# Peptides against a protein of PDB entry 2AZE: the designs that were tried, part 177

Target 1, 148 residues: chain A of PDB entry 2AZE
Amino acid sequence: AQECQNLEVERQRRLERIKQKQSQLQELILQQIAFKNLVQRNRHAEQQASRPPPPNSVIHLPFIIVNTSKKTVIDCSISNDKFEYLFNFDNTFEIHDDIEVLKRMGMACGLESGSCSAEDLKMARSLVPKALEPYVTEMAQGTVGGVF
Target 2, 101 residues: chain B of PDB entry 2AZE
Amino acid sequence: GRLEGLTQDLRQLQESEQQLDHLMNICTTQLRLLSEDTDSQRLAYVTCQDLRSIADPAEQMVMVIKAPPETQLQAVDSSENFQISLKSKQGPIDVFLCPEE

## One batch from the design tools (peptide; made by RFdiffusion4, then SolubleMPNN)

Design b1_p25_6_s2 (from b1_p25_6, 15 letters changed)
Fold by OpenDDE base, seed 5:
Structure b1_p25_6_s2 (fold): chain B 148 residues (1-148), chain C 101 residues (1-101), chain A 25 residues (1-25)
Amino acid sequence: as target 1 above (148 residues)
Amino acid sequence: as target 2 above (101 residues)
Amino acid sequence: MTMFEAMQEYKQQIKAAKEQLKKQS
């Protein structure tokens, strides 16, 4: 019946929306874990050193990273007010956001790739509110969305 | 029947979505709290050593870009054109290189 | 704009850039 078909279309629409929200939630969780873990790391490091690091030795979030071969020739043009930058490369380059850096640093405890040890998972759980812990567990197990 | 089954499924999906919305709200709230906490902001940093997880400065040039909000970023990476364009509307853009270590 | 919002914007910018690059290749 046409009614059933309409409901099936709606069902699929909702499933897709849920899938999108799941992806967004997972990313948000990873960001939260990564940020908190980073802050904890640095807090501990500064406590051990009994001083903050030199201002020019650190890069505060947010930032963007661009990397390329050291052999790559780069031409840069900058506006007078530094509002505009133009970089021309003679070879390929990569762009990364700060979250990607944090993930590769292990700040997300390997949760992003499902490579969590028991200790990593424990850390990850400790860095989120209680309400999010079950979801973190599901992420680690790769069972997110299993209900659908 | 089929209709009843579909109707029930839709109700269940609605509940699931509401749960997701709730969890997302919690997570977003936590992130906002971090953003508003001065101490957290102060401690939210990496070093050039950390950036080696992305690319080793011994082999790769690593450039850091700090741009104001709403900065436009355009990139082209093709066999004939490799370009990055940055245009800020709210202030100057800072660019620096991580030294080889 | 908060730090969180700024970071989200950066992520969106990078994502968009990568998607554009993918389309060009």
Scores: peptide ipSAE 0.238, ipTM 0.897, DockQ to the pose 0.731
Fold by OpenDDE base, seed 1:
Structure b1_p25_6_s2 (fold): chain B 148 residues (1-148), chain C 101 residues (1-101), chain A 25 residues (1-25)
Amino acid sequence: as target 1 above (148 residues)
Amino acid sequence: as target 2 above (101 residues)
Amino acid sequence: MTMFEAMQEYKQQIKAAKEQLKKQS
C-alpha cells in the first residue's frame, strides 16, 4: 500500500512536469517562428527598398517596452553613468518584452492563440524543422494537451 | 495489479518526457543557430510603427529600454506607488521614446 | 551573450516583474 502511494505521488509529479515542459516547448516554438518570420519580413523589405533602414530608425532585439497614458506624469532620475534609472509615475503603466511585441505584430502567425489561417499555418510550418511540424499543427488545432 | 499498472504508467511518462526533451533540444538548437548568424542578428529589429501593435503613440507614451545583460528591473504598480527601477552592472542603460506619428 | 540568451533573460525579468505586480493588485 505504501509503495503504491509513493508511486502515485511520483506519477502525479511527472504528469505536472510534463505539462510544464509542454508549455515551455510551445513558447520556444513561438519564439522561433516569430524570430524567423521577423527576419524574413525585414529581409524582404530591405530588398524591395534596395537599402537597409537608417541605423537610428530601428530597434534591435532584445528590448523592453514601457507604455502609459500620455497624460501620465513621469519623474525620471538617472545616475551620472546611466547605470541606474528610477521612474516615478502618477498612474498605472504596462511592461512588455520583445517577444510579446512580436506576437502582437502577428510574427507568430496567430499560433499563440490558435487563430491561424490556412496561410498562416503554412508559414508557421515552414519556419520550423520537420520534427516540429506535427507539434505546430497540434498547437493550431488546440490539441497539444495529450501525452505522447 | 495496481502496482504493475502504476509502474507501467511511470515508464510511459518517462518516455513521453524524453520525447519532449528531444523536441525542446531541437528548438533551442534552432534558436542558437539564429543567435550565431550575424545576418539574422542584423535583421532582428522592429520599428516604432511596429510598436503600435502594443500601444498607439497617439494615446500612449511608448518608452523603449535597451539594457545590458544582468540588469535588475523592479516594478511597483499599486494605488499609492507607481515605480520602475533599473540597475545595470555591465554598462549604461539606453532609454528613449518612440515619437508620435 | 547570444541573442537567444539575452532574450531569455529579458523574458524572465519581465515575467518576474509582472508576477510582483499581480501580487500587489
Scores: peptide ipSAE 0.227, ipTM 0.896, DockQ to the pose 0.720
Fold by OpenDDE base, seed 2:
Structure b1_p25_6_s2 (fold): chain B 148 residues (1-148), chain C 101 residues (1-101), chain A 25 residues (1-25)
Amino acid sequence: as target 1 above (148 residues)
Amino acid sequence: as target 2 above (101 residues)
Amino acid sequence: MTMFEAMQEYKQQIKAAKEQLKKQS
């Protein structure tokens, strides 16, 4: 009886760990797709323009975005070496990382939200190694996590 | 019996996790390769126009933060406290506003 | 720690911060 109890606890532990790793893998796949897609977009754009964009017109990864109402008052305290920043707002704000920006740009082909068309899926598959293609397909179908 | 069933389940879960680990290793390897590729890094950028997908600068103030890896970020958004704290360990933090188009 | 690993850790910190914001709302 005690042995069975121990194995059941271990089973639950492993199931939870697998669930966590599945989530991590999905995020990593989305990051890979989004990044490669972004690079391709920009490469094509620069080729068409026959020049790179002005240096001050682009934001290289990684970055963080903070947005708030234009009416929001922001107080900023900066250390002398610029290693430390403190922002105080008088109203609510939003924070977004670079990957979230790429997703909203459509760089992840809608795979993150189940809005992946046939063409989107084709693009997504083309941006990952062969071994990851089946998982991309499962993500698009919403069938990831079919464990036994 | 129950013991045999549980033992079999654990074996199957182990195999599933090993497959998952393998896929994760492949994925992380690809990401590392991208991070080390100079040309890819040069082309890994967005524009202010792209940022409109997050918030329109006509309606929202959009602040961009460039912080080194391992920077500590703390945020509080409550009815009485709205704060963001950044503390870097590896270099200066750069902050700038995205202009309106 | 590699640059890639450091970046991943940073992303986790950002994610954690955002999750805390959601809990505060």
Scores: peptide ipSAE 0.236, ipTM 0.896, DockQ to the pose 0.512
Fold by OpenDDE base, seed 3:
Formats: C-alpha cells, structure tokens, sequence
Structure b1_p25_6_s2 (fold): chain B 148 residues (1-148), chain C 101 residues (1-101), chain A 25 residues (1-25)
C-alpha cells in the first residue's frame, strides 16, 4: 500500500513536470517561428528597398517595452554610468517583452492563440525543423498534451 | 495489479518526457544558431511602427528599454505606488521613446 | 553562462516581474 502511494506521488510529479516542459517547448517554438519570420520579413523588405532602414529608425532585439498614458507623469533617476534606472509614475503602466511584440505583430503566425489560417500554418511549419512540425500541427489544433 | 499498472504508467511517462527533452534540444539548438548568426541578428529588428501593435503612440507613451542580459527588473503597480527599477550588471542601459506619428 | 542561457534567464526574470505586477493589481 505504501509503495503504491509512493508511486502515485511520483506519477503526479512526473505529469506536472511534463506539463511544464510542454509549455516551455511551445514557447520556444513560438520564439523560433517569430524570430525567423521577422528576419525573413526584414530581409525581403530591405531587398525591395535596395537599402537597409536608417539605423535610428529600428530597434534590435532584445528589448523591453513600457507604455503608459501620455498624461502619465514620469520621474526618472539615472545613475552616472547608466547602470541603474528608477522610474516613478503617477499612474498605471504596462511592460512587454520583445516576444510579445512579435506575437502581436503576427510573426508567430497566430499559432500562439490558435488563430492560424492554412497559409499561416504552412508558414509556421516551414520555419521549424522537420522534427518539430508535428508539434506545430498539434499546437494549431489545440491538441497538445492530449495524451496526458 | 495496481502496482504493475503504476509501474507501466511511469515507464510511459518517462518515454514521453524523453521525447519532449529531445524536441526541446532541437528547438534550443535552432535558437542558439539564430543568436550566433550575425546576419540574422542584423535583421532581427522592429520599428516604432511595429510597436503600434502594443500601444498607439498617439494615445500612449511608448518607452523602449535596451538592457543587457541579467539586468534586474523590479516593478510595482498599485494605487499608491507605480515604479520600475532597473539595475544592470553587464553594461549601460539605454532608454528612449518612440515618437508620435 | 552562454549568451543564449543569459537571455533565457533574463526572460524568466521579466516574466516573474509581470506575474508579480498582475498579483498586485
């Protein structure tokens, strides 16, 4: 009885770990798709324009975005070496990482929300190694983790 | 029996986890390759126009933070305190605003 | 650690910070 109980605890632990790894893998796949798609977009755009964009007009990854109302008053304290920043706001703000920006730009082909057209899914599959294609398909169908 | 069933389940879960680990290794390898490719990094950028997908600069102030890895970020967002603290260990932090269109 | 690993750790920190903010609101 005690042995069975121990194995049941272990079973649950492994199930939880697998669930966590599934989430991590999905995020990694989305990042890969988004990055490759972004690079392809920009490469194509630069080829069409026959020149790169002005250096001061682009933001290279990685970055963080903070947004707030234009009416929000912000006080900023910066160390002399710019190693330390302190921002004080008089109202609420939002923080976003670069991956979230890419997702909202559609660089992940809508795979993150299961809103993939046939063309989006085709693009997503083309941006990952063959071994990951089945998982991309499962993500699009919302069937990831169905075995567990 | 119950014991045999649990043992079998654990074996199956182990195999499933190994498959996940394998897929994750493939994926992380691809990401590392991207991070090490100079041409890819050159092309890995967005514009302030792209940031409209997050917030419209006409209505929102959009601040961009370029911080080195391992930068400490602390944030408080409450009715009494709205604060962001950044502390870098590897280099200077660059902060700038996206202009309104 | 490698640059890739450092970036992953940084992303985790950002995620944790966002989660804390969500709990505070």
Amino acid sequence: as target 1 above (148 residues)
Amino acid sequence: as target 2 above (101 residues)
Amino acid sequence: MTMFEAMQEYKQQIKAAKEQLKKQS
Scores: peptide ipSAE 0.238, ipTM 0.897, DockQ to the pose 0.466

Design b1_p25_6_s3 (from b1_p25_6, 14 letters changed)
Fold by OpenDDE base, seed 1:
Structure b1_p25_6_s3 (fold): chain B 148 residues (1-148), chain C 101 residues (1-101), chain A 25 residues (1-25)
Amino acid sequence: as target 1 above (148 residues)
Amino acid sequence: as target 2 above (101 residues)
Amino acid sequence: MLMYEAMLEYQEKIKAAKEQLKAQS
């Protein structure tokens, strides 16, 4: 009885760990797709324009974005060496990392929300190694929850 | 028996976890390859137009933060205090606003 | 992305910040 109880505890621990790793894997796949899709988009755009964009007109990864109402009053204190910043707002704000920005731009092909069209899914599959294609398909279908 | 069943389940779960680890290694390898590729790094950018598409400056102010590694970020968002604190250890922090259309 | 490690660092910081914000709201 005690041995079975110990194994049940271990079983539950492993199940939870697997669930966590599944979530992490999905995020990694989305990041890979988003990054490769972004690079592909920009490469195509530069080819069409026959020149790269001006250096100061683009924002390279990584970056963080803060957004708030245009009516929000912001007080900013900066150290002399620009090592320290302090922002005080009079209203709520939002913070986003670059990956979230890419997702909202559609760079993850809607895979993050299960909103992939046939074309989106085709694009997503083309941006991952062959070994990951089945998992991308499962993500699009919402069937990843099963243990394989 | 029950013991045998549990033992078998644990073996199957171990195999599943190993498969996940393998797939994760593939993903991390791909991401590292991208980070090490000079051409990919050069092309890994967004524009102000991209940012406007997700947060229209007509309604929202969009501030961009480029910070060195190991930069500390603290945020407070409550009825009594709305604050963001940045502290870098490895160089200056670059902050700029996305211009309106 | 410039550096994979830098990306991960930002993600962790943003997650932590969002968790703090959720706890306050």
Scores: peptide ipSAE 0.095, ipTM 0.883, DockQ to the pose 0.626; fails the geometry check
Fold by OpenDDE base, seed 3:
Structure b1_p25_6_s3 (fold): chain B 148 residues (1-148), chain C 101 residues (1-101), chain A 25 residues (1-25)
Amino acid sequence: as target 1 above (148 residues)
Amino acid sequence: as target 2 above (101 residues)
Amino acid sequence: MLMYEAMLEYQEKIKAAKEQLKAQS
């Protein structure tokens, strides 16, 4: 009985670790798809325009976005060397990383929310190595973890 | 028996975890390749139009922060205090607003 | 785009900050 209990504890530990790794893998896949899709989009756009965009018209990764109401008053203190910033707001704000921005732009093909069309899924599959395609399919279907 | 069943389950879980590790290694390799590819780096950008699509400056002010690696970020968002603190160790931080159009 | 390790660290810091904000709300 005690031996079985010990193995049950270990089983649960491994299951939890696997669950964590599944989440990490899904995020890595989404990041890969989003980045490759972004690069592909921009490459195509530049080819169509026959030139790159003006340097000041684009924001290269990585970056952070902070958004708040346009009525929010912001006080900013900056060090002389610009190594330190302090922002004080009089109202609530939101922070988003670049990956979240890419997801909201649809660069992850809606895979993050299970909102993949047939075309979206096809695109997503095309942006990952063959070994990852089955997992992408499972993510789209919401069946991840069925083999564990 | 139960013991044999649990032992078998643990072996299967180990195999499953190894498969996950393999897939994760593939993913991390791909991300590293992207990071090391100069053409990909050049093309890894968004536009202000992209940002407006997710947060319209007509209603929201959108501030962009470009900070070097290992930058410390602290934020407080409560009814009494709304603050963001940034401290870099490797270089200057660039902050600018996305224009309203 | 940051090197892989630097990118991961950066994302982790952002995640931690967001989690802190949620805890304070």
Scores: peptide ipSAE 0.073, ipTM 0.880, DockQ to the pose 0.563
Fold by OpenDDE base, seed 4:
Structure b1_p25_6_s3 (fold): chain B 148 residues (1-148), chain C 101 residues (1-101), chain A 25 residues (1-25)
Amino acid sequence: as target 1 above (148 residues)
Amino acid sequence: as target 2 above (101 residues)
Amino acid sequence: MLMYEAMLEYQEKIKAAKEQLKAQS
């Protein structure tokens, strides 16, 4: 009886750990897909243009985006060495990392929300190693969470 | 019995976790390879057009921050305080605006 | 590997910041 209780505790512990790892894995997969898809898009675009974009016209990863109303007043204090920045806004703002930007751009093929078309899923699968394809499929179906 | 069932469950969970670990290692390796590939690095960029697609500069000001590793970031967004603080330890922080179309 | 490492740091920081913001809301 007590042994069973101990095993139940351990079972629950492992289930929670697995859940956490599943979340981490999903994010890693999305990152991989998004990055590769971005690179592929840009490669194709540059090939079509027969030239790379001007250096100052692109933003290389990594980066952070801050957006706010154009009417928002922003006070910025910068240290002389530019090591420190302080932004004060008079209204709300949003912060996004580059991965979130890529997701919103569709670089993760809608996999992040399980909203993949057949073509999106095909693309997503093509951007991961074979070993990850089953998991990508599960993500697209929204069926991740079972014991495998 | 219950004991046997639990024991079997734990074994299955262990196998599942090992599979997850393996898959995570694959992902990490792939991401590392991407970061080490010069061509991928060169092509890992977004444009102002991309940013406009997610936050139209006609309505939203879009600020881009490129900070060195280990940069501290704190943000406060409340009715009484709207603030972002950045503190780098490894170099200067670059901030620029995405131009409007 | 710098890009990958920096990316992870940003993600962690942004996540933490958003969590703090949610706590404030």
Scores: peptide ipSAE 0.107, ipTM 0.883, DockQ to the pose 0.662
Fold by OpenDDE base, seed 5:
Structure b1_p25_6_s3 (fold): chain B 148 residues (1-148), chain C 101 residues (1-101), chain A 25 residues (1-25)
Amino acid sequence: as target 1 above (148 residues)
Amino acid sequence: as target 2 above (101 residues)
Amino acid sequence: MLMYEAMLEYQEKIKAAKEQLKAQS
């Protein structure tokens, strides 16, 4: 009985670890797709324009976005060396990392929500190594919850 | 029996985790390659138009923060206190606004 | 773009900050 109990605990431990790794892998896949898709988009755009965009017109990764109502009053304190910033708002704000921005831009092909069209799924698959394609398919179908 | 079943399950889970680890290694390798590729780095950018599509500056103020690695970010968003604190250890932080137009 | 390890660390910090915001609101 005790041995079985110990094995049950170990089983649950392993299941939880696998679940965590699955979540991490999914996020990494989304990041990979988003990054590669972004790069491809910009490469194509620059080719069409026959020149790179002005440096001041683009924001390179990594970055953080903070947005709030235009009516929000913001007080900003900056250290002399610009190593420290303090922002005080009189209303709520939102913070988004660059990956979230890319997802909202559709760079992850809608895979993050499992609502990919056939074309989006094709794009997503094309942006990952062959070994990851089955997993991308499972993500699109929402069936990743299983253990291999 | 139950013991045999559990033992078999653990073996199967081990194999599953090994497969998962393999996939993760492939994925992390790809991301590392992207981070090390000069062309990819050069092309890894968004435009102000992209940001406007996410949060329209006509309605929202959009602030962009470029901070060095290991920058500490603390934020408070409550009914009584709304604050963001940034502290860099490796260099200056750059903050700018996306133009409305 | 940050090196992979640095990028992950940065993302973790941002994630943690966002989680704290959710917990505080």
Scores: peptide ipSAE 0.063, ipTM 0.880, DockQ to the pose 0.524

Design b1_p25_6_s4 (from b1_p25_6, 14 letters changed)
Fold by OpenDDE base, seed 2:
Structure b1_p25_6_s4 (fold): chain B 148 residues (1-148), chain C 101 residues (1-101), chain A 25 residues (1-25)
Amino acid sequence: as target 1 above (148 residues)
Amino acid sequence: as target 2 above (101 residues)
Amino acid sequence: MSMFEAMQEYQEQIRAARQQLELQR
C-alpha cells in the first residue's frame, strides 16, 4: 500500500512536469512560426518596395514594448551612461515582449488561441519541421494535453 | 494489480516525456538556426505601423525598449505606485517612442 | 549571445515582472 502511494506521488509529479513541458513546447512552436512568418512577410515587402526600409523606421527583435494612456504623465530618470532608467507613471501601464506583439500581429496564425482558419493552419504547418506538424494540428484543434 | 499498473504508467510517462524533449530539441534547433541566419536576423523586425496596429499612439503612448543582455527589469503597477526600472550591466539601454502616423 | 537567447532573456524578465505585479495585486 505504501509503495503504491509512493508511486502515485511520483506519477503525479511526472504528469505535472509533462504538462509544463507541453506548455513550453507550444510556446516554442508559436515563436518559430511567428518569427518565420515575420521574416517571410518582411522579405516579400522589401521585394515589392525594391529596397529595404529606412534603418530608423524598423525595430529589430528583441525588444520590449511599454504602452500607457497618452494622457499618462511619465517621469523618466536616466543615468549619465544610460545604464539605468527609472520611469514613474501616474497611471497604469502595460509591458509586452516582442513575441506577444507578433502574436497580436497575427504572425502566429491564430494558433495561440486555437483560432486558425484553414489557410492559417496551412501556413502554420508550412513553417515548422515535419515532426512538429502533428502538434501544430493538435494546437489548432485545442486537443493538446493528452499524454502521447 | 495496482502496483503493476502504476509501474507501467510511470514507464509510459517516461516515454512521453522523452518524446516531448525530442520535439523541444527540434524547436530550439530551428530557432537557433533562425538566430544564426544573417538574412533572417536582418528581416526580423517590426515597424511603427505594426505597433500602431497593436496599440494606436493616438490613444496609447508606445515606448520601445532595447536593452543589452543581463538587463534587470522591475515593474510595479499598483494603486500606490506605477514604476518601471531598468538596470543594464553590459551597455546602454535604448528607449524611444513610436510616433503617430 | 544569439538573438534567440536574448529573446528568451527578455521573456523571462517580462514573466518575472508580471509575476511580481500579480503578487502586488
Scores: peptide ipSAE 0.296, ipTM 0.903, DockQ to the pose 0.673
Fold by OpenDDE base, seed 1:
Structure b1_p25_6_s4 (fold): chain B 148 residues (1-148), chain C 101 residues (1-101), chain A 25 residues (1-25)
Amino acid sequence: as target 1 above (148 residues)
Amino acid sequence: as target 2 above (101 residues)
Amino acid sequence: MSMFEAMQEYQEQIRAARQQLELQR
């Protein structure tokens, strides 16, 4: 009847929302792991060097990266107040946010691609609260959704 | 019956969603704590060496963009037009190239 | 604005840009 039809529509809506939230949660977990791992790496590096790096030698988060072939010709127009930039390329380019950069650096321990070694997984688990450890394990195994 | 079964399924899905919300709250709380920690803020950086490890500087040019909040970014990547537009409302945009080693 | 909030904004901008690119292809 009409009532059952309405409930079926609602069921599908909730299933889709859960799927979306699962993706969001996975991304948040990866961000947390990546950030904490980055901080730990840099802390250790500075301790080994016995000093912080020069301020002009590092790029603090957040940032955006644009990369293109070195052969690509780029025309840049900048407003006087530097509030507006216009870049024209003669070939394709790529844009990446800082999280993607951190993932490619291995800061997420390969969890984003399911390529975690035993040590990587151990590190990943150590960088999240206890309540999130089971989910990290599921992500590494590719069995996300088993808890819900 | 069918109605009772659907009703039960919806309740179970609601509980599952609430569990997800709880886990997400834990994650966002941890991220906020990190963002508010002075030491973490100081150490939240990458180097040009890091960027070179991702994009081969021998083949790729790497541009870094530091933009204020509420900056509009538009990109076009078609066969006839390759363009990036940045418009800030709160301050100047900083753009620089990552030098080769 | 906190670092986390700023990062979320950047992510949204990149996501929006990528969506525009996908529509062109």
Scores: peptide ipSAE 0.286, ipTM 0.902, DockQ to the pose 0.702
Fold by OpenDDE base, seed 5:
Structure b1_p25_6_s4 (fold): chain B 148 residues (1-148), chain C 101 residues (1-101), chain A 25 residues (1-25)
Amino acid sequence: as target 1 above (148 residues)
Amino acid sequence: as target 2 above (101 residues)
Amino acid sequence: MSMFEAMQEYQEQIRAARQQLELQR
C-alpha cells in the first residue's frame, strides 16, 4: 500500500512537470514562428522598397509597450541619467511584451488561439524544424495535452 | 495489478518528458540561432504602424520602452494607484511615444 | 546577453508584474 502511494505521488509530480513543459514548449514554438514570420515580412518589404526603413521609424526587439486612453493623464519622473523612470497614471493602463504584440499582429499565424486557417497552418509549419511540425499540428487542432 | 499499472505509467511518463525536453532543446536552439544571426537581428523590428494596428493612438496612447538587461519593472494598477516604475542598472532607458498617424 | 535572452527576461518581468498586480487586487 505504501509503495503504491509513493508511486502515485511520483506520478502526479511527473504529470505536473510535463504539463509545465508542454506550456513552455508551446510558447517557445509560438515565439519562433512569430520571430521568423516577422523577419520574413520585413525582408520582403525592404526588398520591395529597395531599401531599409528609416531608423527612427522602427522599433527593434526587445521592447515593452504601455498603452492607455489618450485621455489618461500621465506624470513622468526621470532621473538625470535616465536610469530610473516613474510613471503615474490617473487611470488604468496595459503593459505588453513584444511577443504579445507580435501575436496580436498575426505573426504567430493564429496558432496561439487555435484559429489557424489552412494557409496559416501551412505557414506555421514552414517556420519550424521538421521535428516540431507534429506539435504545431496538435496546437492548431487543440489536441495538445496528452502524453507522447 | 495496481502496482504494475503505476510502474508502467511512470515509465511512459518518463519517455514523454524526455521527448518534450528534446523538442524544447530544438526550439531554444533555433531561437538562439535566430538571435545570433545579424541579418535576423536587423530585421527583427516592428513599426509604429504595426503598433497602431493593435492599439490605435486615435483612442490609445502607445508608449514604447526599451531598457537594458536587468532592468527592474514594477507596476501597480489598482482602483487608487496606477504606476509604473523602471530601474536600470546597466544603462539608460529609452522611452518614446508612437505618434498619431 | 543575446536578443533571445533579453526577450525572455522582459517576458519574465512582465509576467512578474502582472502577478503582482493580481495579488494587489
Scores: peptide ipSAE 0.287, ipTM 0.903, DockQ to the pose 0.649
Fold by OpenDDE base, seed 3:
Order: structure tokens, then sequence, then C-alpha cells
Structure b1_p25_6_s4 (fold): chain B 148 residues (1-148), chain C 101 residues (1-101), chain A 25 residues (1-25)
């Protein structure tokens, strides 16, 4: 009885860990798709323009974005060596990492929200190794979650 | 029996987790390859136009933060306090605004 | 630190910040 109970506890622990890893894997896949798609987009754009964009016109990864209303008053305190920043706002703000920005740009092909068209899915599959294609398909169908 | 059933379930779960680990390793490897490729590094950027498309500076102020590794970020967003604190250990932090059109 | 690792760190910082915000609300 005690042995069975111990194994049941272990079973539940493993199930939870698997669930967590599934979420992590999905995020990694989205990142891979987004990054590769971004690189391809920019490569194509630069080829069409026959030149790279001006250095001050682009933001290289990684970065963080903070946005707030234009009406928000911001007080900024910066250390002399620029090692420390303190921003005080009089209203709410949002913080986004670069991956979230890429998702909003559509670089993840809508796979992150289940809004993946046939063409989006084709693109997504083309941007991952063959071994990951089945999982991409499951993500698009919303069937991820089962134990495999 | 019950014990045998549980033992079998655990073995199956172990195999499933191993498959997940394998797939995750593949993903991580691909991401590292992108990170180490010079051309990919050069092309791994967004534009101000991209940022305007998701957060229009006409309505929103967009601040970009580029900080060195191991920078601590602290944020407070409540009715009493709206604050972001950045503390770097390895160098200066770069903060700039995305220009409006 | 590679670009990928740096991005992961940023993501962790953002997640941590959001978790802290949730606790404060």
Amino acid sequence: as target 1 above (148 residues)
Amino acid sequence: as target 2 above (101 residues)
Amino acid sequence: MSMFEAMQEYQEQIRAARQQLELQR
C-alpha cells in the first residue's frame, strides 16, 4: 500500500514536470520560428533595397521594450556611470521582451495564438528541423498536451 | 496488479519526458546556431517601423532598453507606485526612445 | 554570453518582474 502510494506521488510529479517541459518546448519552437523568420525577412528587405538599413534605424536583439501613454509623465534618474536607471511614472506601463515583439509582428506565424493559416503553417514548418515538424502541426491544431 | 500498472505508467512517462528533452535539445541547438552565425546576428533586428506597428508612438511612448548580462530589472505597477528600476553589474545600460513620425 | 542566452536572461527578468507585479496586486 505504501509503495503504491509512493509511486502515485511520483507519477503525479512526473506528469507535472512533463507539462512544464511541453510549455517550454512550445516557447522554444516559437522563438526559433520567429528568429528565423525575422532574419529571412530582413535579408530579403536588404536585398531589395540593395543596402542595409542605417545603423541608427534598427534595434538588434536582445532588447526590452517599455511602453506607456504619451501623456504619462516619466521621471528618470540615471547614475553617472549609467549602471543604474530609475523610472517613475504617473500611470501604468507595459514591459515586453523581444520575443513578444516578434510574436506581435507575426514572426511566429500566428502559431502562438492558434491563428495559423495554411500558408502560415507551411512557413512555420519550413523554419524548423524535420524532427520538430510534427510538434508544430500539433501546436497549430491545438492538440498539444497529451503524453507521447 | 496496481503496483505493476503504476510501474508501467512511470516507464512510459520516462520515455515521454526523454522525447521532450530530445526535442528541446534540438530547438536549443538551432537557436544557438543562429546566435553564433555572424550573418544571422547582423540580421537579427527590428526597425522603428516594426515597433510603431505594434505600439504606435503617436499614442504610446516606446522606450528601448539594451542592458548587459546580469542586469536586474525591478518593476512596480500599482495605484500607489509606477516604477522601473534597472541595475547593471557588467556595464552601462543603453536606453533610447523610438521616434515618432 | 551568446545572443540566445542573453535573450533567455531578459525573458527570465521579465517573467520575474511580472510575477512580482502579480503578487503586489
Scores: peptide ipSAE 0.300, ipTM 0.903, DockQ to the pose 0.711

